# Ledger of designs, part 1: peptides against a protein of PDB entry 6NYY

No score or structure here was measured in a lab: all are predicted.

Target 1, 212 residues: chain A of PDB entry 6NYY
Amino acid sequence: KHFEQAIERVIGGLEKKTQVLQPEEKKTVAYHEAGHAVAGWYLEHADPLLKVSIIPRGKGLGYAQYLPKEQYLYTKEQLLDRMCMTLGGRVSEEIFFGRITTGAQDDLRKVTQSAYAQIVQFGMNEKVGQISFDLPRQGDMVLEKPYSEATARLIDDEVRILINDAYKRTVALLTEKKADVEKVALLLLEKEVLDKNDMVELLGPRPFAEKS
Target 2, 212 residues: chain A of PDB entry 6NYY as posed
Amino acid sequence: KHFEQAIERVIGGLEKKTQVLQPEEKKTVAYHQAGHAVAGWYLEHADPLLKVSIIPRGKGLGYAQYLPKEQYLYTKEQLLDRMCMTLGGRVSEEIFFGRITTGAQDDLRKVTQSAYAQIVQFGMNEKVGQISFDLPRQGDMVLEKPYSEATARLIDDEVRILINDAYKRTVALLTEKKADVEKVALLLLEKEVLDKNDMVELLGPRPFAEKS
Below, numbering starts at 1 at the first letter of every chain, in headers, positions and changes, except where a header shows other numbers.
Peptide ipSAE was made for these designs. It is ipSAE averaged over its two directions, with the distance scale d0 held at 1.0 Angstrom where the peptide's residues are scored. Compare it between designs on one protein only; published cut-offs may not apply.
The geometry check fails a fold that doesn't show the stated peptide or that is severely misdrawn somewhere.

## One batch from the design tools (peptide; made by RFdiffusion4; aimed at target 1 H32 G60 T102 D107)

Design b1_p22_4
Pose (drawn by RFdiffusion4):
Structure b1_p22_4 (pose): chain A 212 residues (1-212), chain P 22 residues (1-22)
Amino acid sequence: as target 2 above (212 residues)
Amino acid sequence: AKMGFLESFEEREEEEEEEEEE
């Protein structure tokens, strides 16, 4: 047990128990984190989940703890299910509320960087072609693009097609599983954390083979 | 994954800091 609190502390950050939220804020954060939980539960190539919390941890209001699969070859489908898990947060607080918040900002930075990487860096696109470029990092102040402007116009169009296909795939997921999202978040308001076991108590066993 | 800070939460934290400075 003392080891599992260390794995979480290094990955997650400091865990602020006293930084309380308003009742209308905890209702939003729970629906946001349930989106990450349920979409990560029903997708095949998404990571196995360990723990979902609504307690503020670091630069965040909620916290999700995943077990990333150690694999060296990501396919096209294995990256879409990672994107559809990440976008699941905004989708759940949009189905239930209709208002969308600024809390999904870091959820969108990961979707954006995982879309440029498929198109520009890997060869996961037809329109751009099988062309690889050295994509700049965050600490790399980019001087000039290694390709034209019409190509940049072609890239940012395809990123928009890619994320809005990941968005629609997740809206079609958390409406079919709309009641299961509500089951998860209502326990998150009661018990501020959910292990894997009490998600099996809610949702049954996960319908995919998972290696632990 | 984490959820970022809400706009209304940031505004409430700024008001509390201004009240403490006063």

## One batch from the design tools (peptide; aimed at target 1 H36 A64)

Design b1_p27_6 (made by RFdiffusion4)
Pose (drawn by RFdiffusion4):
Structure b1_p27_6 (pose): chain A 212 residues (1-212), chain P 27 residues (1-27)
Amino acid sequence: as target 2 above (212 residues)
Amino acid sequence: EEEEEEEEEEEEEEEEEEIKKMPKSNF
C-alpha cells in the first residue's frame, strides 16, 4: 500500500485535501472526471484505469490514475481510443449541463498534440500523404515551417476533421452510456475517490481482456 | 472596520475566481 501511494505521488503531484470547491463546482468536476472514467472503461484500446479522484491534486481539480500499456507500436485505432478518452471529459459536462468550462484546457492540449503527431510527424493521413516532418516541441521556438502555407492550411483542416470525428465518437458513447456516468459521479460526490474494485461494483467487469 | 470587511470580501472573490480558472483534470 505504501508503494501505491508513491506511484501516485510521483505521477500525480501534491494532493490538496483542504482546497475545497463550491457545491456547484464539485458537481462539475465529478461529471468531468466520470467522463474520463466511463469512456476509459468502455473503449477497447484505452488504458486500464486505477483510480479516479475529485480531490484537487496539483494543477488540477480532479485527478485520474491510469496504467499506460507498455507497447511500442501504436496503431491508428489505439490512438483514436486515447483521444476519445481524453475528450470524454468535455463531453460529459456538456451532456449533463450544456455549459462547457475552462477545465478541459489540458485535455485539449493533449488532443491537439496527438493530432499534429498523426498527420505531420507520422503518416496517419491520406490528404497530407505519407510525409514525415520534424514537429517542434514545447521548448522549441519554431522559426519557420519546413513546408508551404498551402500545406499548413491542409494540415489544420485535417486536424479539425480528426478531432471532430473523435468528438462525435465520444458524444455517441456517453449518451448510450449516459446512466453509467451518473452512477460514477454520484459516488464521487460521496466517496471522493474510486478504486478499480468499486467501479467493478458499479459497472461489472470491464468487457475487454486486460493484462495486469 | 467597514473598509477592512470590504477588502476581505474582495480578496475572497479574487480567490474564487482563481479556482474557477484551474483545470479540472490532471494525469

Design b1_p27_6_s3 (made by RFdiffusion4, then SolubleMPNN; from b1_p27_6, 13 letters changed)
Fold by OpenDDE base, seed 1:
Structure b1_p27_6_s3 (fold): chain B 212 residues (1-212), chain A 27 residues (1-27)
Amino acid sequence: as target 1 above (212 residues)
Amino acid sequence: KEKEEEEKKRKEEEELEKLRKLPYSNY
């Protein structure tokens, strides 16, 4: 108990005891986090879930912690699965509530950054081609883009296509696993925090061999 | 006793630091 609370404090910051979520907001967070958890469970190249929480902390209304693979080289397929896991919260909200919330802002930022990086840094898009440019950082003088405005439009279009493909893949997965998302969400509402063992108990063993 | 408690505390701090370095997402 004390060690786990210390970990949560270190990761999530101080519990915002003064921010009591409304029951409907807490429900939304539970299904959002369950979407991430279930997507990560059934996507081969997603990082394994270690912990998921719906306890509001300094940085958010919920969080998920995962065990990264010590991997420096990612395939397009691996990056897609990671994008799908990141979209899992937003997709769960859509499937269960037919509405979207502001909770996915950080997820959408990460997905957007990943999509741009795949296209303009890693050369992973056939239409844009094997190009690699540095993405402008916040505060960098927007030096002239090393590509034409036509290429900029093509990049923007292909980013949207890639994100939409990841979104559709996540919708298909979480629709198939809808009952599992609900089980995780309901247990989150009861326990507020789930670990890997809770996930194994609910869903069975993760269908991918853990690299020992 | 005191050295064992210090070593235990050091191991707990090292584990906490490892866990702190693990990726997390806030929602």
Scores: peptide ipSAE 0.187, ipTM 0.584, DockQ to the pose 0.061
OpenDDE base, seeds 2, 3, 4, 5: peptide ipSAE 0.167, 0.178, 0.175, 0.172; ipTM 0.580, 0.578, 0.563, 0.574

## One batch from the design tools (peptide; aimed at target 1 P68 R82)

Design b1_p28_2 (made by RFdiffusion4)
Pose (drawn by RFdiffusion4):
Structure b1_p28_2 (pose): chain A 212 residues (1-212), chain P 28 residues (1-28)
Amino acid sequence: as target 2 above (212 residues)
Amino acid sequence: EEEEEEEEEKEEEAHEWLFELFSKPNVF
């Protein structure tokens, strides 16, 4: 047990128990984190889940703990199920509330950087073609693009097609599973953390083979 | 042969970077 609190501390950051939220904020954060939990539960190639918390941990109001699959060959479908898990947060607080918050900002930086990587760096697109470019990092102040402007126009169009196909896939997921999202978040308001076991108590066994 | 080895090293680095990106926790 003392080891599992260390794995979480290194990955997650400092866990602020006293930084309380308003009752209308905890209701939002629970529905956000349930989106991550339920969409990560029902998708096939998404990571197996360890723990979901609504307690503020580091630069965040909620926290989700995943077990990333050690694999060296991501396919096209294995990257879409990672995107559809990340976008699941905004989708859940949009189905239930209608209002969208600024809490999905770090969820959207990952979705953006995982779209440019498929199109620009890998060869996962038809319109751009099988062309690889050295994509700049965050600490790399980009001087000029290694391709034209019409190509940049072609790339940013395809990223919009890619994310809005990931968005619609997840809206079609958390409406079919709308009641299961509410089951998860109402326990998150009661018990501020959920292990894997009490998610099996809610949702039954996960319907895919998982190696632990 | 040297160009093919440099392309394989770039591909391995791109996979490691992408793995680190997805290893980041989901936060609100």

Design b1_p28_2_s2 (made by RFdiffusion4, then SolubleMPNN; from b1_p28_2, 12 letters changed)
Fold by OpenDDE base, seed 1:
Structure b1_p28_2_s2 (fold): chain B 212 residues (1-212), chain A 28 residues (1-28)
Amino acid sequence: as target 1 above (212 residues)
Amino acid sequence: DEEEEERKKKLEEAIKRLQELFSEPAVY
């Protein structure tokens, strides 16, 4: 409990006790977080869910916390599942509400950054080829790109394709698991916080063996 | 080879950035 609370403070900041979400906003957050939770549950290479919350905190209106494994090598398939998990909130909103909210901005940023890294740093795209360039950090003067403007456009196009593929995969998954997303969202609206045990009780054991 | 060590260091940094990205909670 105390250790979890300390992690929660680091992750979410202080609970904004003064931010009373409207019922419709709270519903949107619940389905968003349920999308992340369910996508992470049914994607083999996603990190296991540790906690999901719809209690507003300093960093957001809700959050999903995962237990990352130290991993030094990622396959393209593993990175795709990570992208799909990250898109789970946005996709859930689309499936249930047919609307786009600003809440997915951080998720889209992360997905975009991962896609660029795959293509530009890890050479995981056949059209762009076996290239490896450093990506500028946010705030670094955009040093001259070590590639042509034509290559930059190709990279941007392939990033979009990769993100769209991840999006479609996530739509397919969460459409198949739509009832599970609904169950998680409704339970979130009731309990406000769920852990791994709540997910096991609700959905059954995660279909992937815990890598010991 | 200094060039090989530099490439290895850059790769390690890139992987570390990915790890950090995935370690961040999903925030709405």
Scores: peptide ipSAE 0.162, ipTM 0.744, DockQ to the pose 0.825
OpenDDE base, seeds 2, 3, 4, 5: peptide ipSAE 0.147, 0.150, 0.155, 0.138; ipTM 0.726, 0.729, 0.737, 0.724

Design b1_p28_2_s4 (made by RFdiffusion4, then SolubleMPNN; from b1_p28_2, 12 letters changed)
Fold by OpenDDE base, seed 1:
Structure b1_p28_2_s4 (fold): chain B 212 residues (1-212), chain A 28 residues (1-28)
Amino acid sequence: as target 1 above (212 residues)
Amino acid sequence: DEEEEEKKKKLEEAIKRLQELFSEPARF
């Protein structure tokens, strides 16, 4: 409890008690966060859900918090599941509302960064090949790309393919689990905050054994 | 070998960045 609250303060900032979301906005946030929660629940290599909230905080209108395991090696499959979990919010909005909001901007940033890292740093793409380059940090002068413009275009194309594959996988998953997304969203609208136990009560135990 | 240590350090930094991305809450 106290440790979780301390993490929540660091992650969420101060609760902006002053941002009253309109009911339709709150509904959009609930389905977005439910998409993240359900995707994370049914993806083997996703991190366990710790908390999901639709209470606006300094960094967002809602959030899903996971308990990441310290991991030094990632497979392509593991990274794909992480991308799918991250896309869960946007995909939920599409499935339920047929509209795209600006809410997924941070998710798309993370997915994009992960995709570039897989292709450019970890050599996980067969077309680009076994390459490893440092990605420029935000604020580093764009040093000359250590690869040609043709390679840059290939990287950009393969990044789009990887993101689209993750997106399609997420659409398939959340379409199959559409009723579960709705259950989570409705419960979020009622409770505003859910934990792992609420998810177990609602969906049953996570289908993947907790690697102790 | 200094080059091997530098490669190892770069890999550790890249993994750390991924971990940081995954540790950040998904935000709306």
Scores: peptide ipSAE 0.161, ipTM 0.733, DockQ to the pose 0.845
OpenDDE base, seeds 2, 3, 4, 5: peptide ipSAE 0.142, 0.142, 0.158, 0.129; ipTM 0.717, 0.713, 0.735, 0.713

Design b1_p28_5_s1 (made by RFdiffusion4, then SolubleMPNN; its pose is not in this set)
Fold by OpenDDE base, seed 4:
Structure b1_p28_5_s1 (fold): chain B 212 residues (1-212), chain A 28 residues (1-28)
Amino acid sequence: as target 1 above (212 residues)
Amino acid sequence: DEKKRFEELFKRLQEALERQKEVENLLE
């Protein structure tokens, strides 16, 4: 009986938190997603969101930027724009609310991982050079780095520079497009789900040719 | 009867955990 009651309490707590976003949470998510959506729309090398949603659905309806299945090679420019799109939610929250949610922190983590990959795996930094190392999985204690401590410091510095550049680019973009972010966010609050047609109606046709 | 009740309870727990993950993914 006590065990059953304990589980019921846990379930009740989880259900209360997750079934319906509170209005303030819903607003935050809407502007967060709008940031991603607008960034993706106006960055040439980003993959735009075909569906923008603020409701949870059984197969993870949320911001997910997937690597195109057909594309195994990415340019530095493509990766930068993808980083900017990933930062779009965070930047939107900063612009509109002056606060950062845990989701925005997770996006920053993803951006950080991407930055490290560009520097360490892809050799996309002139200062670090054309190096390629396998990055440990998150949580694995890297006991031995395949490079010197000096190189490690250099990598860290260049990663920060890259992230900052992406951040500044995203801030500039979404500040310029602040009204568009607002439009998308407000419509999300109304419809909860936007499709490509909704985005075209709000923002006009995407200013870049669709890469088939 | 008791087994069935527990199975239902665990099913609900699993669903709640999945929903939590989905909500978290909205911000990711």
Scores: peptide ipSAE 0.122, ipTM 0.709, DockQ to the pose 0.040
OpenDDE base, seeds 1, 2, 3, 5: peptide ipSAE 0.093, 0.130, 0.138, 0.090; ipTM 0.694, 0.715, 0.697, 0.696; seeds 1, 2, 3 fail the geometry check

Design b1_p28_7 (made by RFdiffusion4)
Pose (drawn by RFdiffusion4):
Structure b1_p28_7 (pose): chain A 212 residues (1-212), chain P 28 residues (1-28)
Amino acid sequence: as target 2 above (212 residues)
Amino acid sequence: EEEEEEEELEEEAEEEAERRLEFEEMHF
């Protein structure tokens, strides 16, 4: 048990128990983190989940703990189910509330960087073609693009097509499973953390083979 | 001896956490 608190501390960051939220904020954070939990539960190629918390941990209000699959060959479908898991947060707090918050900003930086990587760096697109470019990192102040402007116009169009196909896929997921999202977040307001076992108590066994 | 066992566990946990972060970010 002392080892599992170390794996979480290194990955997650410092865990602030005293930094309380308003009752209308905890209601939002719970519905946000349940989106990550339920969409990560029902998708096939998404990571197996360890723990979902609404306690503030580092630069965040909620926290989700995943077990990333050690694999060296990501396919097109295995990256869409990672994107549809990440966008699940904004989708759940949009279905239930109608208001969208600024809490999904770091969820959207991961979706953006996983879209440019499929199109620009890998060859996962038809319109751009099977062309690979050296995509700049965050610490790389980009001087000029290694391609034209009409190509940049072609890339940013395809990223919008890609994320809004990941968005619609998740809206069609958390409406079919709308009641299960509410089951998870109402326990998150009661018990501020959820292990894997008490998610099996809620949702039954996960309907995919998972190696542990 | 108990403190050395705790430090070994912390080092193993750091190595495992770094592997998990690498595989989390490898698709970028």

Design b1_p28_7_s3 (made by RFdiffusion4, then SolubleMPNN; from b1_p28_7, 14 letters changed)
Fold by OpenDDE base, seed 3:
Structure b1_p28_7_s3 (fold): chain B 212 residues (1-212), chain A 28 residues (1-28)
Amino acid sequence: as target 1 above (212 residues)
Amino acid sequence: SEKEKLEKLFKEAKEEAERLLEYENRYL
C-alpha cells in the first residue's frame, strides 16, 4: 500500500485535487480510459491492466497503467495489439460521443512513433522491405535521407495504412465490446479508480492466460 | 549491509516505476 502509493506518486505525479473537471469532461475522460482498459483486456498480446483512473494528475486528466512483460524482442502482432490498445481511448470517444477531442494527442504520438519504427527500423513492412535506419531525433539536422523521395512517400503511406489498420481493428473490437466499455466507464465515474480486481469482477477473467 | 539492501530496493523500485511510466496511456 504505502510503497504502491509512493510509486504511483512518482509515476503519475501529484494528484491535482484542485482541477475540478466539468461533468461532461469527466464523462469524456471516463469513456476514453474505459476504451484503453477494455482494449487491453481483450487483446491477446496487450499487457495486462494494472490500474485505470480518471483523477487528474500532473501529466493528464486520466490514465491507464499496464504491467509490461520483461521482454526485449517484440513481434509484429505484439506491436499491433499495443497500437490498438493505445488507440482505445480515441476509438471509445468516437463510438460513444461521435466526436473526438484533443485528449488523444499523446496516444497518437505514441502510435505514430511505433508505426514509423516498425517500418523504418524493424523492417516489418513488405513494400518498404528489409530496411533499418535511425529516425531523426528532435533537433538533429535532418541529414540527407539515405533514401529517395519516392521511398519517403512510400514510408509515409505505409505508416498511414498501418495506423488505419490498427484503428479499424480497435473500432471492431470496442464495437463488439461496447457494453463492457460502458460498464467500465460508469464504474469509473462512481469509483474514479479501478484495479485489475474491479475489472475481473465487472468483465470476468481476462480471456488470455497471464504468462507469469 | 542494510545500506546495500536499501540501495538495491530503490534501484528495483525505480526500474519498475520507469517500466510502468513508459506504458501509461493518458488523457491530456
Scores: peptide ipSAE 0.296, ipTM 0.662, DockQ to the pose 0.234
OpenDDE base, seeds 1, 2, 4, 5: peptide ipSAE 0.040, 0.295, 0.266, 0.246; ipTM 0.595, 0.672, 0.638, 0.619; seed 1 fails the geometry check

Design b1_p28_8_s3 (made by RFdiffusion4, then SolubleMPNN; its pose is not in this set)
Fold by OpenDDE base, seed 5:
Structure b1_p28_8_s3 (fold): chain B 212 residues (1-212), chain A 28 residues (1-28)
Amino acid sequence: as target 1 above (212 residues)
Amino acid sequence: MEEERRREEEKRRREELEKLIEELREKS
């Protein structure tokens, strides 16, 4: 229910109601960033964590830095794991607090954009078929869609399905790893910044060989 | 009362984690 409503708000283009989150308790940020960090740790195709921080920088109250893979071609599985990693903060907040923050809206937007790109640019959806259309950039007048309104509805439905699948996968992962998310969050509250070595000490070696 | 109890439990969990991390550092 709350997640579906959040997706509908992102898809429907409802502007950020700036819920002025009262100063996000360092705790909320720590669990949010821990969710990203742990999801990235246990997802094979996620980018390896370099640094996670709850120190406010610019407009963000926390951040996770990942080493981008020098990869130009992504599989559907790789894109799914990247979506799950991006949902990790949102899912952590739901598991621990039962609430949604503004940080989670930016992550949902990124996930939504990735889902649309997979379906309408990369042709990765069997129901929509092998289509490749340019997504309207933010601010471009959506000129005539090269497809019917029925196809537009199908695309929107398949985007919701893909995001829901990524969400369910992330919920399953972070529920299994709930104790690890809590360990990372508590250590973030102590150190404010964690690196890869802190994560190895806390969680053990990442179960996937770093593709150097 | 519930918030205070939650804060005390969070403090205890933090102290337990700090101890666990220290023990892990001593073993590594």
Scores: peptide ipSAE 0.027, ipTM 0.450, DockQ to the pose 0.011
OpenDDE base, seeds 1, 2, 3, 4: peptide ipSAE 0.019, 0.019, 0.037, 0.000; ipTM 0.525, 0.540, 0.603, 0.319; seed 3 fails the geometry check

## One batch from the design tools (peptide; aimed at target 1 D106)

Design b1_p29_1 (made by RFdiffusion4)
Pose (drawn by RFdiffusion4):
Structure b1_p29_1 (pose): chain A 212 residues (1-212), chain P 29 residues (1-29)
Amino acid sequence: as target 2 above (212 residues)
Amino acid sequence: EEEEEEEEEEEEEEEEEEEEELAEEFEEE
């Protein structure tokens, strides 16, 4: 047990128990984190889930703890289910509330950087073609693009087609499973953390083979 | 005894700052 609190502390950050939220904020953060939980539960190639918390941990209001699959060959479908897990947060607080918040900003930086990487760096697109470019990192102040402007126009169009196909796939997921999202978040307001076992108590066994 | 207690508090603060920096790097990755 003392080891599992260390794995979480290194990945997650400091865990602020006293930084309380308003009752209308905890209701939003719970629906946001349930979106990460339920979409990560029903998708096939998404990571197996360890723990979901609504307690503020580091630069965040909620926290999700995943077990990333050690694999060296990501396919096109294995990266879409990672994207549809991340966008799942916004989708859940949009189905239930209609208002969208600024809490999905770091969820959207991961979607954006995982879309340029498929199109520009890998060869996962038809319109751009099988062309690889050295994509700049965050600490790399980009001087000029290694391709034309019409190509940049072609890339940013395809990223908007890719994310909005990941968005519609997740909206079609958390409406079919709308009641299960509400089951998860109402326990998150009661018990501020959920292990894997009490998600099996809610949702039954996960319907995919998972190696632990 | 008081100076050893202050040095232990400063070491704990430095460890917390290092943990925060590592958590930011892992989030960005």

Design b1_p29_1_s1 (made by RFdiffusion4, then SolubleMPNN; from b1_p29_1, 12 letters changed)
Fold by OpenDDE base, seed 1:
Structure b1_p29_1_s1 (fold): chain B 212 residues (1-212), chain A 29 residues (1-29)
Amino acid sequence: as target 1 above (212 residues)
Amino acid sequence: EKEKEEEEKKKKEEEEKELEKLAEEIAEK
């Protein structure tokens, strides 16, 4: 209870009761958050969903809260499922509305950063090879790239491939689970907040054992 | 006819911009 509320405050921020969403905006948020929630539900290596909300908090208009796994080491498969979960909002909007909103800009930034880190920092790409370069910190003048311009182009191409593969995987998953995304979105529009128990009642038990 | 199509196009572009702003606000979490 108190710890969950503290995590909710850190992740979600303070509820802005003053931000009245238009009905169509609220619908877009509900389907966006339902996309994240359903992707996280059916991806083995995604973090377990704790709460999903379409109540505006801080800057964001909706959020999904996950139980972070206390792990310091991630496999390529784990990072891919996390990328797919992060793309779930945008992919849901595409499937249901046939439009791309900027709603996923921060999600795309997170996915791009993860893809770049996998290729350049973690050596997880066979074509680029087992290389590890220090990622330029925000604000560091990249004085000299530790790699050639040809390697830079190769990295950019492989980052795009990895993101596109995660995107296609998310489209396939949420298209298969389209009815579940709609059920979650409709229930979000009614209740504004769903917990794990609401998700279990709606979708059945999560198909993966939660590490307690 | 053309004015109505331009008004509908402008309304759609405004709705897209409002959705873009909304979406920037959704993403800023």
Scores: peptide ipSAE 0.019, ipTM 0.406, DockQ to the pose 0.022
OpenDDE base, seeds 2, 3, 4, 5: peptide ipSAE 0.013, 0.005, 0.015, 0.016; ipTM 0.384, 0.343, 0.407, 0.392

Design b1_p29_1_s2 (made by RFdiffusion4, then SolubleMPNN; from b1_p29_1, 11 letters changed)
Fold by OpenDDE base, seed 1:
Order: structure tokens, then sequence, then C-alpha cells
Structure b1_p29_1_s2 (fold): chain B 212 residues (1-212), chain A 29 residues (1-29)
């Protein structure tokens, strides 16, 4: 219910201006960023965490900096783990606060775009089939969809299924690792910035060998 | 009772607005 309503709000878009973080906002950001960090730590195909910060920068409140893999080809499993990492902030907020913040709206947009791209551009869905269409660019009037209205509905349904599967996987992971999310969040509240070494001290070595 | 409901609704609207501002700030990275 709350997750489906948030997907509907991401489709509806609203904008406003910059301020200083309150202590409760800082706490929310710490658990949000801890969710991303812990999901990225325990997901094999997630990008390695370089830095996590709850220090507001420009318009951002907190960020997780990852080492981008110079990878041009992604498997479905890799894209799923990236979706789970992107959902990690929102799922952490739900586990710890029982509320959905709008803080994860951009994460939901990124996840929705990734899911849509997997189905429509990469042909990664068996029900939709091996199709590849260009996604409408932001600002292009989609005058003609390259597919039928029945195919459009099927795509939308399969996008929702894929996002829900990524969400459930992230909930399972961060529920199992709840104590690790708490440790990272508490240390973020103290240090404001964590690096890879702080994460190794808290969680132990990342369970996946760094590809040198 | 009605004042306590109104104060809870105003607090919820304020938290929802602070959370909207929080989201906009997280979107701008």
Amino acid sequence: as target 1 above (212 residues)
Amino acid sequence: EEEEKKEKEEKKEKEEKELEELAERLREE
C-alpha cells in the first residue's frame, strides 16, 4: 500500500527550496544513508562504497559515493542488486521509523527508470518479450508509443512486479542486517562521514572479493 | 479533543512538509 502510493507520487512531481537539517532530519538521513551503505555492502553486484556522508552539500542532504564500475554491460542480476541498493535508504526508513519519507522519491524514480529500461530497452522480461524501444526523452511529447496500449499496460504491470521484487529483496536483506544498519546509522550521527575502513571496522570485510 | 486532533494534523503536515523539503534536497544531488 504505502510503497504503491509512493510510486504513484513519483509519477506526479512537486518542487521546493533549501534549508539546514534539524536533528530529526539528520537522524532520518543517517538511517537512509546507512540503508544504502549496508545494502551496497551485502549485495554482490552493487558498486563498492567509497564514502557515506550526512553532511548536506548544495541541495543534497546526504550521499553515498560508490566506486562506479566501468561496466557497459549489466546482467539482470546486476541491475536487480543496483535497484536494491537504490531502495536501501527508503527500506531503512520504513524498518526504523515505520514512515515513508519523500527523501527516497529520487531513488524511486531511478529504480522506476531502471525497471522500465530493463523491460523496454533491454528485453529482460519474458512476458513483454525481446523488445527494444527508445525511452521517451524528458520533454519529448510521446505522440506515438511504438507499442499498443495493451503492451503499454503489460509493461507497466511488469515494471511494478520488478520494482516490488527488488523492494522485497531489500526488505529481507536490511531486516536480516538490521543491527548493521543501526551501527552504521549511529556512527554516521557521530562522525557525519564514513569511509570504507569505517565500514570494515563495523561490519567486517565485505563478503565479496574486490575485483582487482 | 478537536484541538489535540488539529495539533496532531498540523504536526503531521509540518513533518510531511519537512520530509518533502528533505526529498527535494536528496533529489538535487
Scores: peptide ipSAE 0.054, ipTM 0.517, DockQ to the pose 0.026
OpenDDE base, seeds 2, 3, 4, 5: peptide ipSAE 0.041, 0.068, 0.047, 0.051; ipTM 0.502, 0.527, 0.515, 0.516; seeds 3, 5 fail the geometry check

Design b1_p29_1_s4 (made by RFdiffusion4, then SolubleMPNN; from b1_p29_1, 15 letters changed)
Fold by OpenDDE base, seed 3:
Structure b1_p29_1_s4 (fold): chain B 212 residues (1-212), chain A 29 residues (1-29)
Amino acid sequence: as target 1 above (212 residues)
Amino acid sequence: DKKKEEEEKKKKEEELKELEKLAEEIAES
């Protein structure tokens, strides 16, 4: 109760009604957010959904809130499920509208950054091997790559493979759960905001025990 | 007693801050 009210106050304070969405935009956002929400619901290592909203906040047209795990160490499997959840909005738009909006570009950027970090910083790729390089900060002209051009090409190829694998996994999941994505999207269009209890009522209990 | 309440309060503030960050990350998506 007090924690939920504190979350609502902090997050409600971020509700700048900055933009009135057109009905078509509102529909796109509802299916986009439903894609994230449903992907997060059915992925074991995704953060548990607390709230999903199609009310514009700041620069975002909608949002989902998850309970972050205070976790400093991520496995490859956990990072993959997070990538799939991040792709959930884009994949939902593709499944329902046959088009991808500009909102999905920020998701693709985040997924790309995660894929590079896994391969270059964490050494999580068998072909590239146990390497750990600092990714160039935006604006640092890294004049000299700490690895050969052959290694650079290999990294780029393995990043694409990892993103494509996450994308295919998300497409498979949301295609299987297409009816659940539609239920969530339609209820979002009605209520504008859903909580965990609304999701349990729509989809049943999350198939993964919340590690308390 | 007071230390435990302050630690619980600090933990809740950190949890809230992480939830805000995650909400922003998904809203920008």
Scores: peptide ipSAE 0.015, ipTM 0.361, DockQ to the pose 0.048
OpenDDE base, seeds 1, 2, 4, 5: peptide ipSAE 0.021, 0.017, 0.007, 0.011; ipTM 0.406, 0.404, 0.352, 0.353; seeds 1, 2 fail the geometry check

